# Ledger of designs, part 57: peptides against a protein of PDB entry 7BDX

Target 1, 212 residues: chain A of PDB entry 7BDX
Amino acid sequence: EMGAAACTLLWGVSSSEEVVKAILGGDKALKFFSITGQTMESFVKSLDGDVQELDSDESQFVFALAGIVTNVAAIACGREFLVNSSRVLLDTILQLLGDLKPGQCTKLKVLMLMSLYNVSINLKGLKYISESPGFIPLLWWLLSDPDAEVCLHVLRLVQSVVLEPEVFSKSASEFRSSLPLQRILAMSKSRNPRLQTAAQELLEDLRTLEHN

## One batch from the design tools (peptide; made by RFdiffusion4, then SolubleMPNN)

Design b1_p11_7_s1 (from b1_p11_7, 6 letters changed)
Fold by OpenDDE base, seed 3:
Structure b1_p11_7_s1 (fold): chain B 212 residues (1-212), chain C 212 residues (1-212), chain A 11 residues (1-11)
Amino acid sequence: as target 1 above (212 residues)
Amino acid sequence: as target 1 above (212 residues)
Amino acid sequence: MPVDMSPLRLA
């Protein structure tokens, strides 16, 4: 409980760029983000047996951790830190996104996807994530989620790949052969306006790439 | 372990006034400081049986909590918050300082004394602390500690009382009758220059009050 | 309207 409370406060203040710099400027950041990955992994592994209450201290703690990672990755120096010094955490986030079933741990999925998206703003981060084994299948696995917010953030991550020719060219063959086009088309007709817009923009970008 | 890491980071960033304002501006601060007191109490109670390693995650966690309270109390709005909204935490700190034996949990004692000193900068805080049952005996109990840093911070807290006539007048009779003068005189001859100076200044202030 | 591609921050 105390850990969740402390982590929640840390999450709140991590929205500040100066706080992110302070977190990363200390000698404790590496250890913190190492244990963050382990904690998130332990939480997800615990879901196979117990109906963990979503409002539990453990859930709140893990949400705060994922939120901190997102806020760190929202800042240029934070992206640099994660990509250069916390790759194991990124690997863990990718793994956990694959381990969770469609509709399972929706809030955590969204937070993890937001963190990966922020990392993808850095070209080095985008390269690292997109070169992960099974990254393309992972994106399509996540797009099968019934939740509009999960799908929205998957589409945003896909768009980061599509908009970077150097990265897209490496996976273009696999991407085109496995693209769930009908699913994306359905999202472009979604009642969720953010999802609808994201899907439409992605479809336009994909059409532009087919003509090049 | 994760809790200790998160709390340590929160402690580090709480040295900033802006971070303290951010912590207190949220709806989570009350709950956090409520649980802080409970956590510190649980830790101190656990010392009766187990040689808890000073370098344990639990110890580090509690040190970080006490450090956060100190940093919050170092800021005007933080003092106001603690005095108005977290009195139970202040009561707990006073209780724990009384429960710990001389030489026991020196680092935690120092952190707790620093927090109380910071609270005492606020007149309302000083009034609240000094009106606590057994406050004067508690000060003398703490001055029996063999550690120079503990004694230093006790002397600083005593000085906060002595320098505020409105507060000192209420306890002057008890203070004068129980004052460990020989102990304070011995501290004025300490090899620790900070302790020496604090004891000398307090003795001067006390002499001035005897002539009034 | 274009998708906002700015970094995502959580407060």
Scores: peptide ipSAE 0.177, ipTM 0.835, DockQ to the pose 0.081
Fold by OpenDDE base, seed 5:
Structure b1_p11_7_s1 (fold): chain B 212 residues (1-212), chain C 212 residues (1-212), chain A 11 residues (1-11)
Amino acid sequence: as target 1 above (212 residues)
Amino acid sequence: as target 1 above (212 residues)
Amino acid sequence: MPVDMSPLRLA
């Protein structure tokens, strides 16, 4: 209980850029983010089958950790730190996203996807994530999720790849051959305006790239 | 391990006034400080006899908690919060300080004493602490500690009482009758300059009060 | 409206 409470407070205050800088400027950042990955992994591995996400202390603890990662990745120095010094955490997030079934741990998925998106704002981060083994299949796996928020953040991550020529060129063939076009088209007709917009913009960008 | 790491980061960032305000402005402060007292109590109760303070995850966790309390109490709004909304925590700190033997858990004692000193900067806080049952005997019990840092912070807390007429008048008789004068005189001759100064200043203030 | 591609923050 105390751990979850402390971590939740840390999450809340990490919305400040100055707090992120303070976290990273200390001598404890490396250890913290190393253990973060381990804790998230342990949580996901403890989930049996299609067990619904519980509002337990353990769940709240992991949500707070994922929130902290997201807030750190929202800041330029945080992105640099994660890509340079905490790659194992990024690897863990990618792995965990692959391990979870559609509809499983939706809240955690969203938080992890948000963190990856923020990391992808950094070109070095985007390159690192996109070059991870099985990245493209992972995106499509995640896009099969029934949750609109999960799909939204997947589409945003895909957009980050598409909008960066240096990155897109490296995966263009695989991307074009495996793109779940019908799924994205369906999302462009969603009643969820955020999802609809994200899907429509992606489709427009993809059409533009096919003619170049 | 993760709890200790998160709590340690929270401790570090809580040195900022804005972070303290953020902690207290949220809806989680009451729960956090309630559990803090419980956690500290559990830790102290787990100590068997004269077992030396260990650099364990549990110890570090409790140190971080005590550090957070200290940093919160260093800010005006934090003092107000602790005295108004978290009196149980203050009660716990006083109780735990009484439960520990001389030389036992020195680091924790110092942190707890620092928090109480900070609370004593608020007149309402000083009144609350000084009116706690057994407060004067507790001070003298703590002053028997062989550690100079413990004694220093005890003397500072005593000074806070002595310098506030509204408070000192309520305990003046007990204070005068039980004051460990020889102990304070010995401290005024300490090679530790901080302890020496604190003891000397207290003696001077006490002499002045005897003539008023 | 275009999707905001700014960093995502969680309060």
Scores: peptide ipSAE 0.174, ipTM 0.834, DockQ to the pose 0.080
Fold by OpenDDE base, seed 1:
Structure b1_p11_7_s1 (fold): chain B 212 residues (1-212), chain C 212 residues (1-212), chain A 11 residues (1-11)
Amino acid sequence: as target 1 above (212 residues)
Amino acid sequence: as target 1 above (212 residues)
Amino acid sequence: MPVDMSPLRLA
């Protein structure tokens, strides 16, 4: 209980850029983010056996951890740190996103996707993530999720790739050949306005890239 | 391990006034400080059986919690919060200071004493602490500690009482009758310059109060 | 309206 409470408070205050800088300026950041990855992994692995109630202390703890990662990645220095010094954590997040089934742990998936998206704002981070083995199949796996928020954040991550010619060019062939076009088209007709807009914008950008 | 790491980071960032305000501005502050008191109490109670290594994760966790309390109490709004909304935590700290033997858990004692001292800067807090049952005996119990840092912070807390006529007058008779004068005189000759100065200043203030 | 591609922060 205490750990979850502390982590939740840390998450809350990590919305401040100055707090992120303070976290990273400490001599304990590396260890913290290493343990974070391990903890998240352990949690996801535990789902195969124990019905973890979404509202359990453990779940809240892991959500807070993912939230902290997201907020750290929202700041330029945080992205630099994650990309340079916590690549294992990024690898873990990618792995966990792959390990989860459609509809499984939606909230955690959203937080992890948000963290990856934030990292993708850094070109170095985007390169790192997009060059991860199985990245493109992972995107499409995630896009099969029934949850609109998951799909939204997948589309945002896809958009980050599409908007960087240097990154997109490296995987353009695989991207184009495997693009779940019908799924994205369906999303562009979603009643969720955010999902609808994201899908429409992505489709427009993809069309532009086909003509260039 | 993860809880201790998170708590340690929270402690580190709580040195900022803005972070303290953020902690208190959240809807989770009450719960957090309630659990904090319980956790600290559980830890101290566990010392009677298990040789907790001072460097254990559990110890570091509790130190971080005490550090957070100290940093919260260092800020005006934090003092107001603790005095108004977390009196049970203050009671717990006083209790734990009484439960520990001289030389036992020195580091934790120092942190707890620092938190009480910070609270004492608020007159409402000083009144609350000083009116706690057994407060004066507790001060002298703590002053018997062989550790110079413990004694220093006890003297600082005593000084906070002495410097507030409204508070001091209420317990002046008990204070004067039970004052470990020889011990304080010995401290005024300590090779530790901070302890020496604190003891000398207290003795001077006490002399002034006897003549007024 | 274009999708806001700014960093995402969680309170």
Scores: peptide ipSAE 0.178, ipTM 0.834, DockQ to the pose 0.081
Fold by OpenDDE base, seed 2:
Structure b1_p11_7_s1 (fold): chain B 212 residues (1-212), chain C 212 residues (1-212), chain A 11 residues (1-11)
Amino acid sequence: as target 1 above (212 residues)
Amino acid sequence: as target 1 above (212 residues)
Amino acid sequence: MPVDMSPLRLA
């Protein structure tokens, strides 16, 4: 209970840029983010047996950890830190996103996807993520999720790749050959306005790239 | 490990007034400080058996909690919050200080004493602490500690009482009758400069009060 | 309307 409470408070205050800088300026940051990855991995691996109630202290703890990573990645220096010093954590997040089934741990998926999106705002981060083995298949796997929020954040990450010529050019062949166009088209007709807009915008940008 | 790490980071960033305000402005503050008291109490009660290595994750966790309380109490709004909304935590800290033996858990004692001192900067806090049952005997019990840092912070708390006429007048009779004058005199001769100065200043102030 | 591509912050 106490660990989750403390971590949740840290998550809340990490919305501040100054707090993120304070976290990173200390000598404990590297260790913290290393343990974060391990903790999240252990949690996901434990899900195969017990229906961990989403309301458990453990779940809350892991959500807070993912939230902290997201908030750190929302700051320029945080992105640089993660990409330069905590690549193992990024690898772990990618791995966990691949290990989770559609509809499984939706809230955690959303938080992890948000963190990856934020990392992708840094070109170095985007390059690192996109060059990870199985990245494109992973995106399509995640896009098969029934949850609109998961799909929304996958589309946003796809958009980050598409809008960066230096990155998109390297994956363009695989991207085009495997693009779940029908799925994205279906999302462009979603009743969820955010999902609808994201899918429409992506489709427009993809069409523009085919003509160039 | 992760809980201690997160709590330690929260401790570090709580040195900021803005972070303290953020913690208190949320809806989680009351619960957090309630659980903090319970956690610290559970830790101290567990010490009777296993020589908990001071370097344990559990110890680090409790130290971080005590540090957070201290930092919250260092801010005016934090003192008001603790005295108005978290009196049970203050009661717990007083209780734990009484339960610990001389030389036992020195670091934790120091942190808890620092928190009480900070609370005492608020007149309402000082009144609350000083009117707690057994407060004066507790101070003398703590002053019997072999550790100079513990004794220093006890003397500072005594000084806070002595320098506030509204509070001191209520306890003056008990204070004078039980004052460990020889112990304080010995501290005024300490090789520790901070302890020496604190003891000398207290003795001077006490002499002034006897002539008024 | 374009999707906001600004960083996501969580409170």
Scores: peptide ipSAE 0.178, ipTM 0.834, DockQ to the pose 0.080

Design b1_p11_7_s2 (from b1_p11_7, 5 letters changed)
Fold by OpenDDE base, seed 1:
Structure b1_p11_7_s2 (fold): chain B 212 residues (1-212), chain C 212 residues (1-212), chain A 11 residues (1-11)
Amino acid sequence: as target 1 above (212 residues)
Amino acid sequence: as target 1 above (212 residues)
Amino acid sequence: APVDSSPLRPA
């Protein structure tokens, strides 16, 4: 209980850039993010047995951790920190996104995807995650999720790759060969306006790249 | 482990007034401070059996909580919040300070006394704590502590009472009858310069009040 | 319009 409450408050205040700078300016940041990854991993591994109530203290705690990571990645120095000093955390997030089934832990998936999207704003971050083993298959796995919000953030992450020629060129062949075009087209017709827009924009960007 | 790490970061960032305002501006603050009191109480109650290593995760967690409370009390709106909305936490701190023996949990005592000192900056806070049952005996109990830092913060808290005529008048008889004058005089000769100064100042203030 | 490349800040 107390841990979840403290972490939730830390999440709330981490929306401020100055708070993120203060977190990173301390000598405890590295340990915190190391343990964060371990905690998130432990939580996901525990899901296969107990129907963890989504409203459990443990769930709220892990959500808050994912929220903090996202808020750290929302600022330039935070992205740089994650990419330089906490790569294991990024690896953990990628792994956990792969370990979760479609429809499983949707809220956590959204938060983790938001964090990766923020990391992808940094070219070095985008390079790091896009060169991760199984990254492209992971994107398509995640795009099979029935949840519109999960799919939205996957599409945004895909767009980050597509909009960076230096990154896209490295995986363009694999990307083109495995692209779930029909799924993306279906999303472009979604009743969810955000998902519809993201899918349309991605389709436009893909069309533009086919002509160059 | 993770809870202690998160709480420690929250403590660090709570040194900022803006962070304290953000903590208090959320709907989760009341629950957080309620659970804080319970957590601190549980920790102190557990000390009678297990030699809790002072460097344990639990100890660090409780230290961070006490630090957060102190930082909240360091600003005007934080003092107002504690006095209006979290009186139970103040009651808990007073109780825990009474439950601990001389030399026991020195670091926690210091942090709790710092929080009460900050609360005492507010006239309403000073009134609240000074009118607490057993407050004057508690001050003398705490002043028996062999630790100079504990005693220093007790002397500062006593000074807050002495410097407020409206508060001092209510308990002046009890205060005068039970005042450990010899102990305070001994502290005025301490080799610790901070303790020496605080004891000297208090003795001067007491002398001034005897002439009025 | 380019997808808002602004960072996400979940609260």
Scores: peptide ipSAE 0.268, ipTM 0.845, DockQ to the pose 0.050
Fold by OpenDDE base, seed 5:
Structure b1_p11_7_s2 (fold): chain B 212 residues (1-212), chain C 212 residues (1-212), chain A 11 residues (1-11)
Amino acid sequence: as target 1 above (212 residues)
Amino acid sequence: as target 1 above (212 residues)
Amino acid sequence: APVDSSPLRPA
């Protein structure tokens, strides 16, 4: 209980850029983000047994951790820290997104995807995550999720790759051969306006790349 | 481990007034400070059995909690919050200071005494803690501690009472009859310059009150 | 644009 309460307060205050700078300026940041990855991994591995209720203190704790990572990645120095000093955490997030089934831990998946999207704003971060083993198959696995919010954040991450020529050129062949076009087309007809717009924009960007 | 790391980061960033305002502006502050008292109480009650090492994750967690309370009490809105909305926490701190023996949990005692000193800057806070049952005996119990830093913060809290006529008048009879004068005189000759100065100032303030 | 996370809504 107390750990979840403390971590949730830290999540709330980490919305401030100055708080993120203070966290990263301290000697404890490296240890904190190392243990964060381990804690998230332990939580996801525990789900195969007892269905941990979404409202558990443990779930709230892991949500707060993922929220902190997202808020850190929301600013330039935070992205630089994660891609230079906390790569193991990024690897853990990618692995955990692969270990989760469609419909499982939706809120956690959304937060982890938001963190990766924020990391992708940094070209070095985008290169790092896009060059991770199994990155393209992982995107399609996540895009099979029934949750519109999960799919929205996957499409945003895909768009970040597509809009960066230096990154897209490395993955272009695999991307074109495995693209779940019918799934993206279905999303462009979604009743969810955010998902509809994201899918339509991605389809327009992809069409532009086929003519070049 | 993770809880202690998160709470220690929250302690570090709570040195900012804006962070304290953000903590207190949230709907989670009341619950956090309620659980804080319970956690500190559970920790102190656990010490009668196995000597929890000062370097344990549990010890570090409780230090961070006491540090957060001190940082909250360091600003006007934080003092107002504690004395209006978290009185149970103040009662817990007073009780725990009484439950600890001289030489036991020195670092925690220092942090708890610092929090009470900061609360004493608010006249309503000073009235509340000074009117607590056993307050004067508690001060003398704490002043028997062999640690100079504990004694320093006790003397500062005693001085906050002595310098406030509206508060001192209520306790003056008990204070005069039980004052460990020889102990304070010994501290005024301490090799620790901070303790020496605090003891000398308190003796001067007490002498001034005897002439009025 | 960077996406900030907000505290989860109370259940």
Scores: peptide ipSAE 0.040, ipTM 0.832, DockQ to the pose 0.124
Fold by OpenDDE base, seed 3:
Structure b1_p11_7_s2 (fold): chain B 212 residues (1-212), chain C 212 residues (1-212), chain A 11 residues (1-11)
Amino acid sequence: as target 1 above (212 residues)
Amino acid sequence: as target 1 above (212 residues)
Amino acid sequence: APVDSSPLRPA
């Protein structure tokens, strides 16, 4: 309980760039982000089947941790820190996203995907995560999720890859051969306007790439 | 471990007034400070004799909590919040200071005393804590501590009482009858310059009050 | 529409 409350407050204040800089400027950041990955992994491994206690202190704690990572990744120096000094955490997030079934831990998945998206804003971050083994299969695994928010953030991450020629060129063959085009087309007709727009934009970007 | 790391970061950033305002402006502050008191109480009750694991994650967690309370109390709006909305926490701190033996949990005692001192900067805060049952005996109990930092912060809190006529007048009889004058005189000769100065100033203030 | 590359800040 106390950990969840403390982490929730830290999450809230970490929306400020100055707070993120203060966190990263201290000697405690490395330890914090190391333990964060371990804690998130422990939580995901503790899941028995598809049922999650969404309102448990443990769940709220893990959400706050994922929120902090996302807020850190929202800032240039935070992205730099994660990619330079906390790669294990990024690797853990990628692994956990693979370990979770479609519909499982949706809130956590969304937060983790948001953090990866923020990391992808920097070319160095995008390179790092896209060069992770099985990254393309992972994207398609995640895109099979029934949740519109999960799918939205997957599409945003896919778009970050597609819009970066240097990154896209390395995976273009695998990408084209495995692209769940029918799924993306279905999303472009979604009742969720954010999902619909993201899918439409991605389809337009893909069409542009086929003509180049 | 994770809780200690999170709380340590929150403690560090709470040195900023803007961060304290952000903590207090949210809907989570009440819950956090409620659980803080409970957690500190649980820790103190878990102590077996005089031996404390000073480097344990639990100890570090409790230190960080006490540090956060102190940093909140360092700001006017934080003092107002504690006295208006978290009185139970103040009561808990006073109780815990009474439960701890001389030389026991010195670091925690110092942090708790610093928080009470900060609260005492406001007349409303000073009134509240000084009107706690057994407050004067508690001050003398704490002044028997072998640690110079504990004694220093007790003297500072005593000075806050003595310098406020409205507060001092209510307890002046009990204060004068129970004052450990010889102990304070000994502190005015301490090798610790901060303790020496604080004791000397208090003795000067007391002499001034006897002539008035 | 230009892709809003604005960082995400979950509250």
Scores: peptide ipSAE 0.272, ipTM 0.844, DockQ to the pose 0.066
Fold by OpenDDE base, seed 2:
Structure b1_p11_7_s2 (fold): chain B 212 residues (1-212), chain C 212 residues (1-212), chain A 11 residues (1-11)
Amino acid sequence: as target 1 above (212 residues)
Amino acid sequence: as target 1 above (212 residues)
Amino acid sequence: APVDSSPLRPA
């Protein structure tokens, strides 16, 4: 209980840029984020077959860790830190997103996707994650999730790739050949307004790229 | 490992007044400090006979908790919160200080004593702790510690009591009858300069009170 | 724009 409570408070205060700078300015950040990846990995590997107790101390703890990573990635120095010094953590997040089945650990997926989106705001971060082995298949795997919030954040990542010419040019062939267009079209008709809008905007961006 | 790391980061950032305000402004502070007391108590009760692994995850975790309490008590709103809403935690700290033997858990004792000193800056806090059952005997028990840092912080608490007429008047008889004068005189000759000075100043304050 | 996470309530 206490570990989850402390980590949740750390998550809450990490919404402040000054707190993130304080975390990163210390000598403990490197160790903390190294163990974070291992802890998240261990948690996801433990889920084989059990009903996810969403409100367990363990889940709250891992959610708080993912929330901290997200808030760190929300600021420029945090993105720089993650991309330069915590690449293993980024690789772990990508791995965990690949290992989770549709409908499994939805809240955690959302937080991890939010963190990757924040990383993708940095061109160096976007290059790093998009050059990861199997990144495009991973996006489509994640887009198969029945949860609208998961799909929304996948669409945002896809949009980050599409809107960066230097990144998109490297993967354009694979992207075009594997694009789940019918799935995205279905999302553009979703009853979820945020998902609907994100899918429509992505479709418009894709149309613009086909004419160029 | 991860819980101790997260709590240690929370401790580090809690040195900022704005972070303390953020912790206290949330709906989670009350629960956090309630569990903090229980966790610290459980740890101290577990120490029966074992060599304190000073660098264990468990010790680091509890040190971080005590550090957070200290940093909360370092600011006015934090003292007000502790004295109004977390009295059980203050009672627990007093209890734990009584349960620990001389030379046992020195770092934890120092942190807990620092927290009580910070609480004593608030007159309401000083009244509360000084009116606690067995407070004066506890001060002398703690002053029997061989560690100079423990003794230093005890002397500071004693000085806080002596310098507040409204508090001192209520305990003056018990204080005078039980004062370990020879121990304080020995400390005034200590090779530790901070301890030496604190003991000398306290002796001067006591002489001033005898002439009034 | 960056997406910040809101803290979850502890169990």
Scores: peptide ipSAE 0.033, ipTM 0.830, DockQ to the pose 0.133

